# Peptides against a protein of PDB entry 3S8F, part 198

Target 1, 157 residues: chain A of PDB entry 3S8F
Amino acid sequence: VLTLFVAVPSLMTAFTVAASLEFAGRLRGGRGLFGWIRALPWDNPAFVAPVLGLLGFIPGGAGGIVNASFTLDYVVHNTAWVPGHFHLQVASLVTLTAMGSLYWLLPNLTGKPISDAQRRLGLAVVWLWFLGMMIMAVGLHWAGLLNVPRRAYIAQV
Target 2, 166 residues: chain B of PDB entry 3S8F
Amino acid sequence: DEHKAHKAILAYEKGWLAFSLAMLFVFIALIAYTLATHTAGVIPAGKLERVDPTTVRQEGPWADPAQAVVQTGPNQYTVYVLAFAFGYQPNPIEVPQGAEIVFKITSPDVIHGFHVEGTNINVEVLPGEVSTVRYTFKRPGEYRIICNQYCGLGHQNMFGTIVVKE

## One batch from the design tools (peptide; made by RFdiffusion4, then SolubleMPNN)

Design b2_p21_3_s1 (from b2_p21_3, 13 letters changed)
Fold by OpenDDE base, seed 5:
Structure b2_p21_3_s1 (fold): chain B 157 residues (1-157), chain C 166 residues (1-166), chain A 21 residues (1-21)
Amino acid sequence: as target 1 above (157 residues)
Amino acid sequence: as target 2 above (166 residues)
Amino acid sequence: IEPGLVTYTLLKALLEALAAA
């Protein structure tokens, strides 16, 4: 009940953020149904990181609803599904948001802007992290559906 | 200009609200699909039953592994299983093929898991509580019991076996 | 190998690398 209750404001927030991104993209010259996406500052790791985190959070949030369902939880509980969910929520959204925050915070704390090389490296790190998280998350969720147990090194699969 | 700006913003907001609503339906549909495809043969849980974990090894139906398998009907059995650090008793659990098996599982020490490979049996075992799971083994053979709840240094080696006889 | 050895080794290496940086 609590999870489902929290899901509502979370979804509202998510789509509000999406609306804000669209508006920002359009202000930056993006046009059409999807042109605003391209217009967003994808060259800034401080932007890319949390956005990728949000993208990973979408399936994670959906999984949260599944986990909160009495009947569906029976299927996924204590399987590899659960750590898959956690890695999307914590290792994706939270971690990527933290990474992105650093790309803003450190320059401001030190008073020194990041170099172009550091920016490019940051982009590489964030994208690679996201890719790795998605691969692992998909694998864990898939394994969970195949009844691979959590906290066990073996499985009959 | 202000009116135009507000109208434009409102239009985008409406679009995203519509999208959000659509996504909600998608999620509901996905949940329904998952439920329909993955919950076939759900094992019903019994009523909450309590037991004293400090005496469960000394008296009662869990005390003697040799008496753990009780025939309750022509093709019905109750199996009293203890999950402990670090194993299961009885071990192996021997049951006949095609019989309805009611597992009554509890723990004398800490929380354990009871996950039977090849089945949908997957429950947590709490000291002081009795987990009840009903299952019918259709195929003979050996089914491994895995502890999927961390229970200490020997957790990774905590296994049991169910032997289903023809 | 002992359970957790790989994880421990990797974690230790990571922490050492971070500390040295």
Scores: peptide ipSAE 0.005, ipTM 0.740, DockQ to the pose 0.013
Fold by OpenDDE base, seed 3:
Structure b2_p21_3_s1 (fold): chain B 157 residues (1-157), chain C 166 residues (1-166), chain A 21 residues (1-21)
Amino acid sequence: as target 1 above (157 residues)
Amino acid sequence: as target 2 above (166 residues)
Amino acid sequence: IEPGLVTYTLLKALLEALAAA
């Protein structure tokens, strides 16, 4: 129980980010409990990418607590569960944030906005990436719970 | 106006902070519930047993694969297993069905994995340290041992077999 | 239900949806 208190600063940070998103959405005219979400700039891949990363980070973070737990780690350690966790944390949050940063950075560096076609393509890329990562992550976590070993090309199941 | 914005942000932060703390306790509760309802065997941390990896092949209980399976009781055996690059010894490991098996596993070279399919046996094997796993095979047959820790060029082909006899 | 089968089914459904779009 005491070791789980290490998650407090991370949770505080994560939910502060969520608070910032709510504030931003409300500034954009969003109202109600969920209306602020719809008011966010979902047409901008530079915004969508890191937000999708955050969404992937939620189950990944929960998994992090599991992996850090002595008793629960015994169940999941060196199974496909662990790669599933990594793909949520690194291949989703970090990678999507990098992608989003690129969609912001390049136009600013060149001084030219991206075309509408590029914008639509960017949205397609980040959404497809996220969906693919989620499907793969679910599969890996599920396989891990079935005791499929990590770093092996063969398994009983 | 900037002050108003900061005040608004602070209000949202307070709300989300409260939520975050609540979720922390929810997670703790869920973990506690999982542990309370968990019926699968958990291997607790035991006493650290050390061995010299440079001599483990030459002397001691791991030195002779033919003597690796030791009966320690009427229905109890200790099996001294070496995980090495790239295999296991003895191979196969032959044990009787229904007997309590204590695996004593170590490595003479690098870190390996010891994952037995069809069981909850899954441990890392460190040179200089003895991993102890207790298990009773209820079903006869062959159980594959898989190395699930990268150990070199032959890692992917590092397999062993436990044969459980009736 | 096997995770591989579920994953395959989801991927197939996704591909079909993309093709239809």
Scores: peptide ipSAE 0.024, ipTM 0.772, DockQ to the pose 0.023
Fold by OpenDDE base, seed 1:
Structure b2_p21_3_s1 (fold): chain B 157 residues (1-157), chain C 166 residues (1-166), chain A 21 residues (1-21)
Amino acid sequence: as target 1 above (157 residues)
Amino acid sequence: as target 2 above (166 residues)
Amino acid sequence: IEPGLVTYTLLKALLEALAAA
């Protein structure tokens, strides 16, 4: 049980970011319980990418708590569950954040804004990336719960 | 005013922090629930048992695969298993159906995995340490042992077999 | 139930939908 308190700083950080998003959305005219979400700049891939990364990080973080738990880790350790967790943390949050950063950084460094076509393409890329990562991650976690081993090309399920 | 904005931000942060703490307790509750309802499959942690990986092949209970299966009582056996690059010994491991089997697994070389298909047996095997797993096979047949920890160039081909006899 | 098959099926369906769009 004590090991779960290791997650407190990360949760605090995550929800502070969420608070910032809510504040930003409300500043942009969003009202109500969910209206602030709609008010966020979903037309900007530099914004959408890291936010989608954060969304993927939520179940990944929960999985991290599971993995850190002695009792529950016995169930999931060295199964397909583990790479599922990695893909949520690294291939979604870190990668999408890097992608989003690039969408901001390149225009800033070159002094040239991205075209509308490039913007739309960027949105498509990050959304498709997110969707693919979620499908794969769910599959890996599911397989892990069915005792599919990690680092093996064969499994009995 | 900057002060009003700051106050508003703090209010949102406090709300989300409260939610964070609530979720933490939900996770704790879920763990407690799983432990309370799924106790039959829980294997308690044992004591740390150490061995010398440099001599484990030459002397001791792991030295002779022909003597690896030891009856310790009525319908109780201890099986001394070596995981090595790249296989298991003994192979196959022959045990009777319905018997309580205590696996004592170690490695003479590098870290390996010991995953038995169709069972909840899944442990890492470290040189210098003995992994202990207790299991009773209810169904006769063959159970594949899979190495699920990368151990070198032949890792993908590292398999063993447990034969459960009626 | 085979998670790999389910995942593959979903992926294939998605790719087909994208190709048809």
Scores: peptide ipSAE 0.023, ipTM 0.774, DockQ to the pose 0.021
Fold by OpenDDE base, seed 4:
Structure b2_p21_3_s1 (fold): chain B 157 residues (1-157), chain C 166 residues (1-166), chain A 21 residues (1-21)
Amino acid sequence: as target 1 above (157 residues)
Amino acid sequence: as target 2 above (166 residues)
Amino acid sequence: IEPGLVTYTLLKALLEALAAA
């Protein structure tokens, strides 16, 4: 029970970030319950990448709660489920945030804005990365639920 | 301007905080549902038992693989298993079909895994601690033991076998 | 059920679609 409360500050942080996104979207003219989402700068890879990371973090966070549950951990521990969780948390959220940060940082460091072609390429990269990561993560979680072991090259499934 | 933005953000934070709490309860509910519907096969954690990893090979119930399988009652056995770099002892582990088996697993060296394919037996094995798992094999045959915790260069080849006899 | 095969199949299909575009 107490272990599950560890999820509280994480959820609070995640949804505080969401609050910032809503604020930004509404400042950009978005209205209504969901209109602010469309108003966000989806044409900027520096924005899209970390947001996609956050989206990947949602199932990862849910998995974190599962992993933190000692009862459910008996099912998923040291199975492919665990690396599935890590790839959502690290290879999605952290990596995409780093990618997004790069798209912001490089122009500022060099004083040279990114070209439109680079912007479009950046968008393609982060979206494809996200898609691929989601496919892999689903596969790993699925395999984990089927008791495929972690850190083993063989499995009976 | 900054103050105005701060107030606006605070308002949204309140809403999302409420949503966060709601989602927390949803996740707890989902966990509760999962436990209620899918926990019949979960092996409960045993009590903490300690052992000296430096002497476990020399004395005690893990010292002799020929005496590792101990009948403790009618159709009940305790199996003392060592996970070491890089294998399991005894190997194979021979147990009767339908018997209640209590595995007591420890390590003399580093942390290993004890994952039995075809079963829900999956525990980490720590030097100085005894992992206890209770299981009944309903089907005869061979069950492979896999080390799923990295334990060194030979980790990928660390396997054991449980032979369930009719 | 072979989740690895499913994942591989989806990835392969995606790559093929990208190559064809």
Scores: peptide ipSAE 0.024, ipTM 0.762, DockQ to the pose 0.021

Design b2_p21_3_s2 (from b2_p21_3, 11 letters changed)
Fold by OpenDDE base, seed 3:
Structure b2_p21_3_s2 (fold): chain B 157 residues (1-157), chain C 166 residues (1-166), chain A 21 residues (1-21)
Amino acid sequence: as target 1 above (157 residues)
Amino acid sequence: as target 2 above (166 residues)
Amino acid sequence: VEPGLVTYLLGRALALALAAA
C-alpha cells in the first residue's frame, strides 16, 4: 500500500504539467474541452519533443505501478516487459526532452534562430523517434506478457 | 491581470489534481481486479532459505548432480538445481509427467536467472539463497532453461534442459 | 498472434507510408 502511494506525488506533478499546457493553450486562443490542444505550438520541435515524451511517459508510468506491485511484478520481471518500460521512461521522455532542449538551446547559444528547413527536419526527427519508440515499446510489452525473457536472444514465442 | 491568471491556473490545477486522484484509484482498482481474476500460477514469497555458496558444491543436496532429483512422495519430487557460470546442473533435469516438482535452486558464484520456456517458472537465483518453485509439467518433452540475468561473458549461451518423461 | 510479427508489420506499414508520403 505504501509503495503505491509513491504514485501520488508523480501524478500530481504530471497533471500540474498538464494544467500548464491547458493554460498555455487557452492563452493562445484555444477553446473548449480539447480545442486548447490544437492551439499549442506544434510547429516547434522544442515543444513537440518533450510533449511526445510526456505522452510516452503515461503508459510507462502505469507500467511503473505494475512493476512496483509485488504480485504483478512476478509476472513481468526479467521479461521483455521491463525493457519496454525503460524505453518509454528513458528513451522516450528523457531522450525527447533532451532533444527538445537542444532545439531551444542551440538557437540561444548561437544567437541565431534555426532555419525553417532545420525546424521541419527537427519535427520529422522527433515524430519519427516517438513513433518508432511506441511501436517498439508496444512490441516489448506484448512480448513480455507472453513470457519472452529479458537478456536472451531467443524465445519460444 | 496576474490575479485572474492565478485564479485560472488554480482552477485548472484543481481539476487536474482531482483527475489524478481519480486515476490513482482506477489503477488500484484495476490491480485489485487483475489479482482477483488472475491469481492462478502466482507464487508468493516464502520463507528465506539460506545456504553457504562456498560449500554448496562440496556438501549438501546440491553437491551430487546424480542425486539431485529426490522423490518425496508418490507423485512428488524435489530437484536441487545449481545455476553457475555458465550452465545448470543437473543437465538435463529428468522428471516424470504429471508429478509435482519442487525446484530448489541456488548459485555457487554470481546471480543467475532460471527461466523455463513454456512455463511460468521465472526466478532470479542469488548466491547464498535458495529459490523455491513448484510446478507440474502436463506435457512431456523438452523444456529449455534460460538465464535471463546477465552473469558474465558466457551469459548468452547459458542454457539447461528439463526432460519430462511420460 | 506473435508480437514480433505484429511489430514487423507495423514497421513495414510505417516504411511504406513514409515512402508514399
Scores: peptide ipSAE 0.027, ipTM 0.772, DockQ to the pose 0.023
Fold by OpenDDE base, seed 4:
Structure b2_p21_3_s2 (fold): chain B 157 residues (1-157), chain C 166 residues (1-166), chain A 21 residues (1-21)
Amino acid sequence: as target 1 above (157 residues)
Amino acid sequence: as target 2 above (166 residues)
Amino acid sequence: VEPGLVTYLLGRALALALAAA
């Protein structure tokens, strides 16, 4: 029971980040309940990458609650569900954040702005990474629910 | 100015806080739903039982695979299983259909998994600790045991079989 | 429906789409 309340500080962190994004969007001219989202700099891979990471982190976080649940862990533990979870957490959030950070860091270190071609390529990379990761994660979670074992090359299904 | 921005951000936190709380309850509700629909019959955790992994092969109920299946009552059995690098004993495990089986599983060496396909039996096996799982096989046939916890170079080949007899 | 197959097919479709672009 107490383990479920671990979600509280995580959600608090999440809404703080979300609040920052909303503020940024509104500063950029976004208005209304959701208009601020469109106003965010979606043309910058340094921004898009970590945001996509955050988006992937949401279902991963929900899964984290499941994984941390004593009762629900009986269903998902050491199944394909678990790799699905941490791929969302590590390979999505952490990796995409690292990618995004690099898109900011390299121009800063070199003193040279990225070219438009590099920017477009960066956007393509992070979006494709996100898409692929979502497909993989959904598949792994789905397989896990079907009791496909983790760390095994064969399964009944 | 970062300070000014921070203060402005605080203005949005109230709304997002409410949203976060709402999402918290949504998650709890989803968990409750999952428990109600997908976790029926989950075996509750039992009392922690300890054994000496250095002697478990030489003495005690795990020492003789031929005596691993013990009838404890009418249509009730206890099966003492060892998970080791790299296999299970006894192998096969033979049990009657419809009988209530209590698996007592431990390891003499490293951590293993005990995942029985076609069932909800899925536990980790720790040296020095006894994992207890209660299950009733309703269908006769062969059930494969899979090690789903990495245990060494032969991990991928570590399998066992439960034979349920009519 | 096997989730692994679905995942594979989605990935394959994406790969083909990228190759065609």
Scores: peptide ipSAE 0.025, ipTM 0.772, DockQ to the pose 0.021
Fold by OpenDDE base, seed 5:
Structure b2_p21_3_s2 (fold): chain B 157 residues (1-157), chain C 166 residues (1-166), chain A 21 residues (1-21)
Amino acid sequence: as target 1 above (157 residues)
Amino acid sequence: as target 2 above (166 residues)
Amino acid sequence: VEPGLVTYLLGRALALALAAA
């Protein structure tokens, strides 16, 4: 019930953010159906990290609905599917958002801007993090569908 | 112009609202697909049945592991299982191949899991409640019971065995 | 050594370290 209650506001927020990003991209010179995406500041880890988090949150959110489904929960409950869901929501969205916020916050707190090298390193970090999280999440979801149990060090397959 | 910018934003919002609606249908389709392809894993819960966890070890159908397996029909059995810290009772659980087995599972202490390896049996076991699962073992052999709900320091070592006899 | 105990001790140590920082 709670999940379904928050699902609507969450979806509204997600697509509102997307609309804002499109507008921003178009203001930055992006044109066409997809050109605005390329125009976004992908050179800034403070931007990239939260956006990647949002991307990971999409399948996670869908999974949340699955987990909250009375019928579908019988398939996935207490399997590796659940940790997969958690890692998309917490270890991807929340963590990447936190990481991204630090790329903005720390320079402002210290009064020292990050160097170009630090910026590039930051980009590498958040992209690698995202990639790793996606691999793990897909694996966990897949394992869950194969009935690999949660909270067990052994697998059934 | 702020007004012009606002209109532009609204246009994009309309587009994304349309996309949002489309995605809702996609999600519904994915849910339907998941349901259709994984229905074999669905074990509906039965009616809510209560038991006193403080006395379940002393009296009642769970009290004597030697009496845990009850034949209720020519090819039907009820097995009264306790999940406790840290194991299962009886252990092993011996049942015949091809028989319809009704597991009645409860706990005298904390919440445990009852996940039978090689089957779709996967339920949580709550003190004070009886979990009911119906299953027919088609293949003889040993099936491991795994606790998939954290129940204490010995959780990772909490296993049981179902022995299916020919 | 019980694996659960190891996990517990590591978790407690980490929590204490974070709290002290």
Scores: peptide ipSAE 0.000, ipTM 0.741, DockQ to the pose 0.012
Fold by OpenDDE base, seed 1:
Structure b2_p21_3_s2 (fold): chain B 157 residues (1-157), chain C 166 residues (1-166), chain A 21 residues (1-21)
Amino acid sequence: as target 1 above (157 residues)
Amino acid sequence: as target 2 above (166 residues)
Amino acid sequence: VEPGLVTYLLGRALALALAAA
C-alpha cells in the first residue's frame, strides 16, 4: 500500500498538465465542463500527438500502480499485461510526444511552415497511431489477464 | 491582471490536485477490495531461501533428477526443479492428482521463468535463490512449463512438462 | 474467446478499411 504513494508525484504532474490544458482551452474561448476541450487546437498535429500520448498514459499509469502492487503484480507479472503497459507508456506517450515535437521542430528549424496537406496527413498519422496503440494495448492487457505469458510464442489461449 | 491569471491557474491546479488525490484513494480502495475478496488464489511469498548456484548441480536436492520428487507426507510432495539454459529438470515432472505439491525451483546459470499453463503458477527463478510455490493439481494430464524470462538464444524453446497422474 | 484473435481481427478490419478508403 505504501508503494502507491510513489504515484503521487506523477499524478500531480499529470494533472498539472491537464490543468494547463484546461486553462489554455478556456483562454481560447471554451466554457463549461467540456467546452474547453473543444477549444484546444485539434487542427495542429504538434498539439494532438502529445495529448493523445497523455490519454494513453492514463490507463498506463493506472497499470503502473497495479504492477507496483505486490499482490496484483502476482497476477500480471511476466504476462502479456506487461508489454501492454509498456506500449501505453513508451509507444504511446513518448513516441507520440516525439512525433508531435517533430511537427513543431522541423518547421521552426527550416523556417518553412508545413502545408495544409502535410498538416492533415500529420493529423491522420497521429490519430491512426493512437488508435492502433489502443487496440494493441487492450489486446495485450486482456491476454495478460488470461495468463498469456510474456516472452513466449505459445499460449494456451 | 497577471496576478489574477496566476490565481486562476492555481485554482485549476488545486482542483486537479484534488482529483488526483481522489483517484489515488480510488486505486487504493480497489486494491484493498481486491485483496479482501480475492485472497484464495494468491500465494504470498515466503522467507527467502538461498542456494549456491555453482554447486546446486553437484550436491543437494537438485543434483539428481531421479530424486527430485520427494514425498514429504500423506498426499504431499516436494519437487526440486532446476531451470537452466535451456530447459527444466526433471522433465517431465510426475506428480499425483490431488496431492499438495511444493515446488522448490532454482537456477544454476541465469534468471529464468517458471510459468505453468493452466495454473496460476508463475514465478521468476533467480540463481542463488529458491522459489517456492505450492499447488494442487485437480485435473490429470500434461501441463506445459514455459520460460517467460529471456535467458539467451534458446529461450524461445525452453519448455518443460508436468505430468499429473490420476 | 481468444484476446489475441480479437485483437488481430480488429487490426485486420482496420487495415482493410483503410485500404478500401
Scores: peptide ipSAE 0.024, ipTM 0.784, DockQ to the pose 0.021

